Peptides against a protein of PDB entry 4N7V. Designs and how they scored, part 18

Target 1, 222 residues: chain A of PDB entry 4N7V
Amino acid sequence: TLRSITSPLVAHRLKPIRQKTKKAVVSILDSEEVCVELVKEYASQEYVKEVLQISSDGNTITIYYPNGGRGFPLADRPPSPTDNISRYSFDNLPEKYWRKYQYASRFVQLVRSKSPKITYFTRYAKCILMENSPGADFEVWFYDGVKIHKTEDFIQVIEKTGKSYTLKSESEVNSLKEEIKMYMDHANEGHRICLALESIISEEERKTRSAPFFPIIIGRKP

## One batch from the design tools (peptide; made by RFdiffusion4, then SolubleMPNN)

Design b1_p10_3_s4 (from b1_p10_3, 5 letters changed)
Fold by OpenDDE base, seed 5:
Structure b1_p10_3_s4 (fold): chain B 222 residues (1-222), chain A 10 residues (1-10)
Amino acid sequence: as target 1 above (222 residues)
Amino acid sequence: ELPPLPLFEE
């Protein structure tokens, strides 16, 4: 099943973006829908031959073939659907489209990993919890130049000198120099606070049913 | 930036 290889993408709160590659253009629209335009070149002109338009919650996929399948010239936005439109739920998406959906999902996850959900200014650093899930990325930009980037898979440290290294186990973290441990401790505290606030704010957001509370900024630049 | 999708299937 499609669900066994990817979860429905979640594009809520993401800003519009359009990324062109050789064979595809992937976009997040103002509506927070995600579009994959499949591109072919013919006579030195690029044409959109197929479009997958995915709802912001990833559960609905609309597929169409511009200009009766002849293709539509590549432009600054996806072509409008006109004919031969198919609409699928996530669980009913034909297998031939799974790879393309997975691509869209990977793109969205990448964007989410770079999209601030909570920005928290401490005395020493700018902390940012990102939108991706599970295990959201967490970045700490210390005002003195040190940077710590935490992902679900690793922790990257960039020291004042520019020296960069990656930690992938607790043993490696424990072997850090005492000076670096101080930064790590602060980063971990900021991370804990952001996760706690995320939980509290998400609950209030659920109760109010208003516009999204995120992204939020806690504190201010020193 | 993500790499381009593989070859077209259609």
Scores: peptide ipSAE 0.044, ipTM 0.766, DockQ to the pose 0.068
Fold by OpenDDE base, seed 2:
Structure b1_p10_3_s4 (fold): chain B 222 residues (1-222), chain A 10 residues (1-10)
Amino acid sequence: as target 1 above (222 residues)
Amino acid sequence: ELPPLPLFEE
């Protein structure tokens, strides 16, 4: 099943973006829908041959073939659906489109991993919890130049000297220099606080049913 | 075939 490969993408709260590659253009629209435009080149002109338009919650996929399948000239936005439209739910998406959906999902996850959900300023650092899930990325930018980037899979450290390294196990974390452990301790505390705040704020969002509270900023740079 | 995932930059 598609679900065994990926969960429905979630594009809520993401800023509009359009990124072109050789064979595709991926967009997050103002509506927070996600569009994958499949591009073909013919006679030095690029045409959109197929579009997957995915709802912001990832559960609905609209697929259309612009200009009766002949393609529509690539523009600064996806072509509007007019004809040859198919609409699928996530669980009913034909397998032939799974790779394209996965591509969209990975793109959205990447965007989410770089989209601040909570920004928290401490005395020593700017901490940022990102939108991706599960295990949101967490970045700590210390004012003295040290950076710590935590993901679900690793921790990257950039020291004042510019020395950079990646930690992938607790053993490696435990082997850090004492001075770096101090930064890690602070980062971990900031992370804990952000996760706690995320939980509290998310619960309030659920209850209130108003406009999203995120992204949010806690404190300010000293 | 889809291209590799591009880098996200803002």
Scores: peptide ipSAE 0.040, ipTM 0.749, DockQ to the pose 0.217
Fold by OpenDDE base, seed 4:
Structure b1_p10_3_s4 (fold): chain B 222 residues (1-222), chain A 10 residues (1-10)
Amino acid sequence: as target 1 above (222 residues)
Amino acid sequence: ELPPLPLFEE
């Protein structure tokens, strides 16, 4: 099943963006819908042959073939659907579209990993919890130049000198220099606080049923 | 700015 390889993408609160590759253009629209445009080049002109338009919650996929399948010239936005429109739910999406959906999902996850959900200023650093899930990215920008980037898979450290390295195990974390451990301890504390606040704010958001509370900024740079 | 995703195979 599609669900076995990816969850429905979630594009809520993401800013519009458009990324072009040779074979595809992926966009997040102002509506927070996600579009994958499949591109073909013919006579030095690029044409959109197929569009997957995915709802912000990832559960509805609208597929259409511009200009009766002949393609529509690539523009600065997806072509409007006109003919040959198919609408699918996530769970009934034909397998032939799974890879394209997965591509959209990966793009959204990448954008989410770089989209601040909570910005928290401490005495020593700017901490940022990102929108991606599970295991949201967490960045700590210390005012003295040190940076720590935590992901689900690794921790990247950039020291004051610009020296950078990646930690992939607890053993490597434990082998850090004492001065770096202090930064890591602060980062971990900021991370804990952001996760706690995320939970509390999300619950209040659910109860209120109003506009999104996120992104949110807590504190200010000293 | 985000780096582009690698091309996907069809």
Scores: peptide ipSAE 0.045, ipTM 0.761, DockQ to the pose 0.107
Fold by OpenDDE base, seed 1:
Structure b1_p10_3_s4 (fold): chain B 222 residues (1-222), chain A 10 residues (1-10)
Amino acid sequence: as target 1 above (222 residues)
Amino acid sequence: ELPPLPLFEE
């Protein structure tokens, strides 16, 4: 099943973006829907032959073939659906579209990993919890130039000297220089706080059923 | 392969 290889993409709160490759254009729309335009070049002109339009929650996929399948010239936005529109739920998506859905999902997840959900300014750093899940990326930009980037898989450290290294185990973290440990301690504190606030704010958001609270900025740059 | 994405942070 599709669900066994990917979860429904989640594009909520993401800013619009349009990225072109040779074979496809992927967009996050103002509506937070995600479009994959499959592109074919013919006679030095690019045509959109197929469009997958995915709902912001990833659960609905609308597929259409512009201009009766003949294709529509590539423009600055997806072509409007006109004929022979198919609508699928995530679990009913034909297998022939799974790869394209996965492409969209991976793109969205990447965008999420670079989209701030919580920005927290401390006395020493700008901390940013990103939108991706599970295990959201967490970045700490210290005002003195040190950077720590935490992902689900690793921690990257960039020191003042420009020296950069990646830590993949707790033993490696424990072997850090004392001066770097201080930065790590601060980063971990900021991370904990952001996670706690995320939980609290999300719960309030659920209760109020109001407009999204995120992204949120806490504190300010000194 | 996915294209490189710009950072949304300033």
Scores: peptide ipSAE 0.034, ipTM 0.729, DockQ to the pose 0.673

Design b1_p10_4_s1 (from b1_p10_4, 4 letters changed)
Fold by OpenDDE base, seed 2:
Order: structure tokens, then C-alpha cells, then sequence
Structure b1_p10_4_s1 (fold): chain B 222 residues (1-222), chain A 10 residues (1-10)
């Protein structure tokens, strides 16, 4: 099943973006829907031959073939759907479209990993919890130049000198120089706080059903 | 990882 290889993409709170590649253009719209435009080139002109329009919650996929399948000239936005459209739920999406959905999902997930959800200023650093899940990316920009980037898979450290390295195990973390451990401790504390605040704020957001609370900024740079 | 690093759709 599609669900066994990916979860429904989540584009909520993401800013509009449009990225063109050779064979596709992927967009997050103002509506927070995601569009994948499949592009073909004919006579030095690019045409959109197929469009996957995915709802912001990833659960509905609308597929259409512009201009009766002849293609529509590539523009600065996806072509509007016509009457000849197919609509699928996530779980009913034909397998032939799974790869394209995964592409959209990866794009969205990447955007999410770069989209601040919580920005928290400490005495020593700017901490940022990102939107991606599970295991949201967490970045710590120390004012003295040290950077720590935590992902679900690794921790990247950039020291004052510019020296950078990646840690993939607890053993490696434990082997850090003492001075770096101090930064890591601070990063971990900031991370803990951000996660706690995320939980609290998310719960309140759920209860109020108002406009999104995120992204949020806590504190200010000293 | 950058947005440009996402593999192209075939």
C-alpha cells in the first residue's frame, strides 16, 4: 500500500513555493495545496502534461491532464483543473501515481525541515524547531558562531573554526570534546523546552480551533 | 539536504 511507504503529506503552515526541475514543477500554493506538474518539452517549449494536486493534509489527490492531454504551456502557476479530472483518496490512489506522490511528499517534508515552527532565543543561542515530523529538525545557532543541527538521524556540529562533523551514535556524542559538550548540553536543553512548548501550544491550538498559533517566536536575541 | 537534491520524477 501507499501508506506502507509514505504517510500523507502535510503542507499546513508552509509558505508558497514553486520549484522547477527538468521534468517537473512542484508547488506549494497559497491554499497550502501541493501541485506536481509533469513537464514535457516540445519544440523548445515546455508543456504541462499532467498535474497532481494534493490537498494540504495529503488525503485527497486530484489528477488532471491539461488541454485534453495535449498539454498546457508551462506558466508561473499550475494550470487550472478542467472537467476531465480524477479524484482519489490517499488510500485509493492508483499505484501508477505513487512515485509522484512520494516526490511531492519528499519535497514537502524537506520544506518542512526548513520551516521554523518554534524559534526560541536563549542567552547564548537562537534555537529553531522545524515543522517536519517525526523527529523535527532542531537547529541551534550560537551567537559565538557554533552551530548544532539535530535531525532524527544525526547531529551536525559546526565549530567556531568552521570545522564540521556529523555524529550518528551516542558513543560519538559521548566522545565529544568537553567544550563542545557544553554547547550540546545547551542545545539539548533548548530542544527539550521547544518540544515541551510545542506540545502545550498544540494542545491549546486544538482546543481553540482558531487561527494557527505557529510559527511562534519565544524571547529575543540579547 | 537542499530542495534541489530531490530526485526528478521519471
Amino acid sequence: as target 1 above (222 residues)
Amino acid sequence: MELEDIPLIE
Scores: peptide ipSAE 0.042, ipTM 0.750, DockQ to the pose 0.120
Fold by OpenDDE base, seed 3:
Structure b1_p10_4_s1 (fold): chain B 222 residues (1-222), chain A 10 residues (1-10)
Amino acid sequence: as target 1 above (222 residues)
Amino acid sequence: MELEDIPLIE
């Protein structure tokens, strides 16, 4: 099943973006829908031959073939659907479209990993919890130039000197120089706080049924 | 149609 290889993409709260490759253009729209435009070049002109438009929650996929399958000239936005529109749920998406959906999903996940959900200023650093899940990326930009980037899989450290390295285990973290451990401790505390706030705010969103509270900024740079 | 790698976001 498609679900066995990917989860429905989640594009909520993401800003519009459009990125092109040779064979495809992927967009997040103002509506927070995600579009994959499959591009073919003919006579030095690029045409959109197929479009997958995915709902913001990833559960609905609308597929259409512009201009009756003849293609529509590539423009600054996806072509509007006209004829031969198919609509599928995530679990009913034909297998022939799975790779394209996965492409969209990976793109969205990448965008999410770079989209601030919570920005928290401490006395020493700007902490940022990102939108991706599970295990949201967490970045700490210390005002003195040190940077720590935590992901589900690793921790990247950039020291004042510009020295950069990646930690993949607790043993490696424990082997850090004492000076760096201080930064790591602060980063971990900021991370804990951001996760706690995320939980509290998400619960309030659920209760109030209001517009999204995220992204939020807590504090200000000293 | 083969999909290319997802472009990096800068």
Scores: peptide ipSAE 0.041, ipTM 0.741, DockQ to the pose 0.209
Fold by OpenDDE base, seed 5:
Structure b1_p10_4_s1 (fold): chain B 222 residues (1-222), chain A 10 residues (1-10)
Amino acid sequence: as target 1 above (222 residues)
Amino acid sequence: MELEDIPLIE
């Protein structure tokens, strides 16, 4: 099943973006829908031959072939659907489209990992919890130049000197120099606070059923 | 990883 290789993408709260590659253009629209335009070149002109338009919650996929399958000249936005439109739910998407959906999902997940959900200014650093899940990325930009980037898979440290290294186990973390451990401790505290606030705010957001509360900024630049 | 580094799997 498609679900065994990827989860439905989640594009809520993401800013519009349009990214072109050689074979495709992927977009997050103002509506927070995601479009994958498959591009072919004929006579030095690029044409959109196929479009996958995915809902913001990833559960609905609309597929169409512009201009009766002849293709539509590549423009600054996806072509409008006209003829031969198919609509699928996530679990009913034909297998022939799974790899394209997976690409869209990976793209969205990457964008989410770079999209601030909570920005928290401490006395010593700017902390940012990102939108991706599970295990959202967490970045700490210390005002003195040190940077710590936490992901589900690793922790990257950039020291004042520019020295950079990656930690992938607790043993490596425990082997850090004492001065670096101080930064790590602060980063971990900021991370804990952001996660706690995320939980509290999300609960209030659920209760009010109002406009999204995120992204939020806590504190101010020193 | 940059957005441009994501390969399209077709």
Scores: peptide ipSAE 0.042, ipTM 0.751, DockQ to the pose 0.118
Fold by OpenDDE base, seed 1:
Structure b1_p10_4_s1 (fold): chain B 222 residues (1-222), chain A 10 residues (1-10)
Amino acid sequence: as target 1 above (222 residues)
Amino acid sequence: MELEDIPLIE
């Protein structure tokens, strides 16, 4: 099943973006829907032959073939759907579209990993919790130039000298120089705080059913 | 159609 390969993409709160490759254009729209335009080139002109429009929650996929399948000239936005439109739920998406959905999903996940959800300024650093899940990326930009980037898979450290290294285990973290451990301790504290705030704010957001609270900025630049 | 790798977001 598609679900065994990927979860429904989540594009909520993401800013619009349009990225073109040779074979496809992927967009996050103002509506937070995601569009994959499949592109073919004929006589030095690019045409959109197929469009997958995915809802912001990833659960609805609308597929259409512009200009009766003949293609529509590539523009700065996806072509409008014609009368011949297919609509699928995530779990009912035909297998022939799974790869294209995965493409969209991976793109969205990448965007999410670069989209601030919580920005928290401490006395020493700018901390940023990103939108991706599970295990959201967490970046700490210390004002003195040190950077720590935490992902689900690793921790990257960039020291003042520019020296960069990646840590993948607790043993490696424990083997850090004492001065670096101080940065790590601060990063971990900021991370904990951001996660706690995320939980609290999300719960309030759920209760009020109001406009999104995120992204949020806590504190101020020094 | 074979999809290309997702480009890096600048």
Scores: peptide ipSAE 0.040, ipTM 0.737, DockQ to the pose 0.229

Design b1_p10_4_s2 (from b1_p10_4, 4 letters changed)
Fold by OpenDDE base, seed 3:
Structure b1_p10_4_s2 (fold): chain B 222 residues (1-222), chain A 10 residues (1-10)
Amino acid sequence: as target 1 above (222 residues)
Amino acid sequence: MELEPLPLIE
């Protein structure tokens, strides 16, 4: 099943963006829908031959072939659906579209990993919890130039000198220089606080049924 | 936001 290889993408709260590759253009629209435009070049002109338009919650996929399958010239936005429109649920998406959906999902996850959900200013650093899940990325930008980037899989450290390294185990974390451990301790505390705030704010969102509270900024840069 | 394009792998 498609679900066995990817989860429905989640594009809520993401800013519009359009990224072009040789064979595809991926967009997050103002509506927070995600579009994959499959591009083919003919006679030095790029044409959109197929479009997958995915709902913001990833559960509905609308597929159409512009201009009766003849293609539509690539423009600054996806072509409007006019011909031979098919609508699928996530679980009913034909297998031939799975790779394209997965492509969209990976793109959205990448965008989410770079989209601030909570920005928290401490006395020493700007902490940012990102939108991706599970295991949201967490970045700490210390005002003195040190940077720590935590992901579900690793921790990257950039020191004042520009020296950069990646930690993948607790043993490696424990082997850090004492001065770096101080930064790590602060980063971990900021991370804990952001996760706690995320939980509290999300619960309030659920209760109030109001507009999204995120992204949110806590404090200000000193 | 600066992103490197993801390759479409088919």
Scores: peptide ipSAE 0.043, ipTM 0.757, DockQ to the pose 0.126
Fold by OpenDDE base, seed 5:
Structure b1_p10_4_s2 (fold): chain B 222 residues (1-222), chain A 10 residues (1-10)
Amino acid sequence: as target 1 above (222 residues)
Amino acid sequence: MELEPLPLIE
């Protein structure tokens, strides 16, 4: 099943973006829908031959073939669907489209990992909890130049000198120089606070059923 | 926002 290889993408709260590659253009629209345009080149002109338009919650996929399958010249936005449109739920998406959906999902997840959900200014750093899940990325930009980037898989440290290294185990973290441990401790505290705030704010958001509360900024740069 | 290009594998 498609669900066994990917979860429905979630594009809520993401800003519009359009990224072109050789074979495809992927977009997050103002509506927070996600479009994958499959591009073919004919006579030095790029044409959109197929479009997957995915709802913001990832559960509905609309597929169409522009211009009766002849293709539509690549433009600054996806071509509008006209006729011969297929609509699928996530669980009913034909297997032939799974790889394209997976591509869209990966793109959205990448965007989410770079999209601030909570920005928290401490005395020493700008902390940012990102939108991706599970295990949202967490970045700490210390005002003195040190940077810590935490992901589900690793922790990257960039020191004042520009020296960069990646930690993938607790033993490596424990082997850090004492000076760096101080930064790590602060980063971890900021992370804990952001996660706590996320939980509290999300609960209030659920209760109010209003416009999204995120992204949110806590504090200000000193 | 700058993103690394994500290749589409068909």
Scores: peptide ipSAE 0.044, ipTM 0.759, DockQ to the pose 0.127
Fold by OpenDDE base, seed 4:
Structure b1_p10_4_s2 (fold): chain B 222 residues (1-222), chain A 10 residues (1-10)
Amino acid sequence: as target 1 above (222 residues)
Amino acid sequence: MELEPLPLIE
């Protein structure tokens, strides 16, 4: 099943973006829908041959073939659907479209990993919890130039000198210089606080059923 | 926001 290889993408709260590659253009629209445009080149002109338009919650996929499948010239936005439109639920998506859905999902996940959900200013750093899940990215920008980037898979450290390294195990974290451990301790504390606040705010958002509370900023730069 | 292009794998 598609669900066995990816979850429905979630594009809520993401800002519009359009990224072109050789064979595809992926977009997050103002509506927070996600579009994958499959591009073919003919006579030095690029044409959109197929479009997957995915709802913001990832559960509905609309597929259409511009200009009766002949293609529509690539523009600054996806072509409007006219004819040859199919609509699928996530669980009913034909297998031939799974890789394209995965592509959209990966793109959205990448965008989410770079989209602030909570910005928290401490005495020493700007902490940012991102939108991706599970295991949201967490960045700490210390005012003195040190940066720590935590992901589900690794921790990247950039020291004042610009020296950069990646930690992938607890043993490597434990082997850090004492000075760096202090930064890590602060980062971990900020991370804990952001996660706690995310939980509380998300619960209140659920109860009120109003406009999104995120992204939020807590505190201010000293 | 800076994003690296993702390759579409067919």
Scores: peptide ipSAE 0.044, ipTM 0.758, DockQ to the pose 0.126
Fold by OpenDDE base, seed 1:
Structure b1_p10_4_s2 (fold): chain B 222 residues (1-222), chain A 10 residues (1-10)
Amino acid sequence: as target 1 above (222 residues)
Amino acid sequence: MELEPLPLIE
């Protein structure tokens, strides 16, 4: 099943972007829908032959073939759907479209990993919890130049000197220089706070059924 | 169709 290889993409709260490659253009729209335009080149002109338009929650996929399948010239936005539109739920998406959906999903996940959900300014650093899940990326930019980037898979440290290294185990973390451990301790504290706030705010957001609370900024830049 | 690797977000 499609679900066995990917979860429905989640594009909520993401800013619009459009990224072009040779074979495709992927967009997050103002509506927070995600579009994959499949591009073919004919006589030095690029045409959109197929469009997958995916809802912001990833559960609805609308597929259409511009200009009756003949293709529509590539523009600065996806072509509007006309006739012969197919609509699928996530679980009913034909297998032939799975790779394209996965492409969109991976792109969205990448965008999410770079999209601030909570920005928290401490006395020593700018902390940023990102939108991706599970295990959201967490970045700490210390005002003195040290950077710590935590992901689900690793921790990257960039020291004042520019020296960079990646940690993948607790043992490696425990082997850090004492001065770096101080930065790590602060980063961990900031991370804990952001996660706690995320939970609390999300719960309130659910209860109020209000407009999204995120992204949020806590504190101020010194 | 083989999709290209994801582009870097600039």
Scores: peptide ipSAE 0.040, ipTM 0.744, DockQ to the pose 0.253

Design b1_p10_4_s3 (from b1_p10_4, 6 letters changed)
Fold by OpenDDE base, seed 5:
Structure b1_p10_4_s3 (fold): chain B 222 residues (1-222), chain A 10 residues (1-10)
Amino acid sequence: as target 1 above (222 residues)
Amino acid sequence: MTLDEIPLIE
């Protein structure tokens, strides 16, 4: 099943973006829908031959073939759908489209990992919890130049000197110099606070059923 | 990873 290889993508709160590659253009629209345009080149002109338009919650996929399958010249936005439109739910998406959906999902996850959900200014650093899940990326930009980037898979440290290294185990974290451990401790505290705030704010957001509360900024740069 | 590093669709 498609669900066995990917979850429905979630594009809520993401800013519009259009990323072109040789074979495809992927977009997050103002509507927070995601479009994958499959591009073919004919006589030095690029044409969109197929479009997957995915709802912001990833559960609905609309597929169409522009210009009766002849293709539509690549433009600054996806071509409008015509009468030859197929609509699928996530669980009913034909297998031939799974790779394309997976591509869209990976793109969205990457964008989410770079999209601030909570920005928290401490006395020493700018902390940012990102939108991706599970295990949202967490970045700490210390005002003195040190940077810590936490992901589900690793922790990257950039020291004042520019020295960069990646930690992938607790033993490596425990082997850090005492000076770096201080930064790590602060980063971890900021992370804990952001996660706590995320939980509290999300609960209030659920109760109010209003416009999204995120992204939010807590505090200000000193 | 950057946006350009996402594996391309075949």
Scores: peptide ipSAE 0.048, ipTM 0.788, DockQ to the pose 0.121
Fold by OpenDDE base, seed 2:
Structure b1_p10_4_s3 (fold): chain B 222 residues (1-222), chain A 10 residues (1-10)
Amino acid sequence: as target 1 above (222 residues)
Amino acid sequence: MTLDEIPLIE
């Protein structure tokens, strides 16, 4: 199943963006929908031959072929759906479109990993919890120049000198120099606080059903 | 990882 490969993408709260590659253009729209435009080149002109429009919650996929399949000239936004439109639920998406959906999902996840959800200023650092899931990225920018980037898979440390390294196991974390451990401890505390706040705020969002509370900023830079 | 590093669809 598609679900065994990827979860429905979630584009809520993401800012509009348009990214062009050789064969495709992927966009997050103002509506927070995601569009994948498949691009073909004819006579030095690029045409959109196929569009996957995915709802912000990832559960609905609308597929259409602009201009009766002949293609529509590539523009600064996806062409509007007109003819030959198919609509699928996530679980009913034909397998031939799974790869394209996965591409969209990866794009969205990457954008989410760079989209602040919670910004928390401590005495020593600017902490940022990102939108991606599971295991949201967490960045700590210490005011003295040290940076720690935590992901689900690794922890990257950039020291004051610019020296950088990646930690992928607990043993490596435990082998850190004492000076770096202090930064890590602070980062972990900030992370804990952000996760706690995320939980509390998310629960209130669920209850209120109003405009999203995120992104939020906690504290101020000293 | 950057947006440019996402592999092509096909």
Scores: peptide ipSAE 0.047, ipTM 0.789, DockQ to the pose 0.121
Fold by OpenDDE base, seed 1:
Structure b1_p10_4_s3 (fold): chain B 222 residues (1-222), chain A 10 residues (1-10)
Amino acid sequence: as target 1 above (222 residues)
Amino acid sequence: MTLDEIPLIE
């Protein structure tokens, strides 16, 4: 099943973006829908032959073939849906579209990993919890130049000198220089706080059913 | 925002 290889993509709160590759153009629209335009080149002109338009919650996929399948010249935005469009739910999407959906999902996940959900300014650093899940990326930009980037898989440290290294185990973290441990301690505290705030704010957001609370900024740059 | 290119797998 499609669900066995990916979950429905989540594009909520993401800013519009358009990225072109050789074979496709992927976009997040103002509506927070995600569009994959499949592109073919004929005589030095690029044409959109197929479009997958995916809802912001990833559960609905609308597929259409511009210009009756003949293709529509590539433009700065997806072509408008034509007649005879097909609409699928996530769980009934034909297998022939799974790879294209996965492509969209990976793109969205990448965007999410770079999209601030919570920005928290401490006395020493700018902390940013990103939108991706599970295990959201967490970045700490210390005002003195040190940077720590935490992901689900690793921790990257960039020291003042520009020296960069990646840590993948607690043992490696424990072997850090004492000076770096201080930065790590601060980063961990900021991370804890952001996660706590995320939980609290999300719950309030659910209760009020209001406009999205995120992204949110806590504190101010000194 | 700069994003790395994600290849389309077909």
Scores: peptide ipSAE 0.048, ipTM 0.787, DockQ to the pose 0.126
Fold by OpenDDE base, seed 3:
Structure b1_p10_4_s3 (fold): chain B 222 residues (1-222), chain A 10 residues (1-10)
Amino acid sequence: as target 1 above (222 residues)
Amino acid sequence: MTLDEIPLIE
């Protein structure tokens, strides 16, 4: 099943973006829908031959073939659907479209990993919890130049000297020099706080059912 | 990872 490969993408709160590659253009629209335009080149002109338009919650996929499948010239936005439109739910998406959906999902996940959800200023650092899930990226930018980037898979450290390294196990973390451990401790505390606040704010957001509370900024740079 | 590093759709 598609679900065994990827979860429905989530594009809520993401800013509009359009990214072109050789064979595709992927966009997040103002509506927070995601569009994958499949591009072919004919006589030095690029044409959109197929479009996957995915709802912001990832559960609905609309597929259409511009200009009756003849293609529509690539423009600054996806072509409007006209004829021969198919609409699928996530679980009913034909297998032939799974790779394209997965591409969209990976794109959205990458954007989410770079989209601040909570920005928290401490005495020593700017902490940022990102939108991706599970295991949201967490970045700590210390005012003295040290940077710590936590992901689900690793922790990257950039020291004052510019020395950079990646930690992938608890053993490696425990082997850090004491000076770096202090930064790590602060980063972990900031991370804990951001996660706690995310939970509380999300609950209030659910109760009020108003406009999104995120992204949010807590504190300010000293 | 950058957006350009995402594998292209075949």
Scores: peptide ipSAE 0.048, ipTM 0.789, DockQ to the pose 0.119

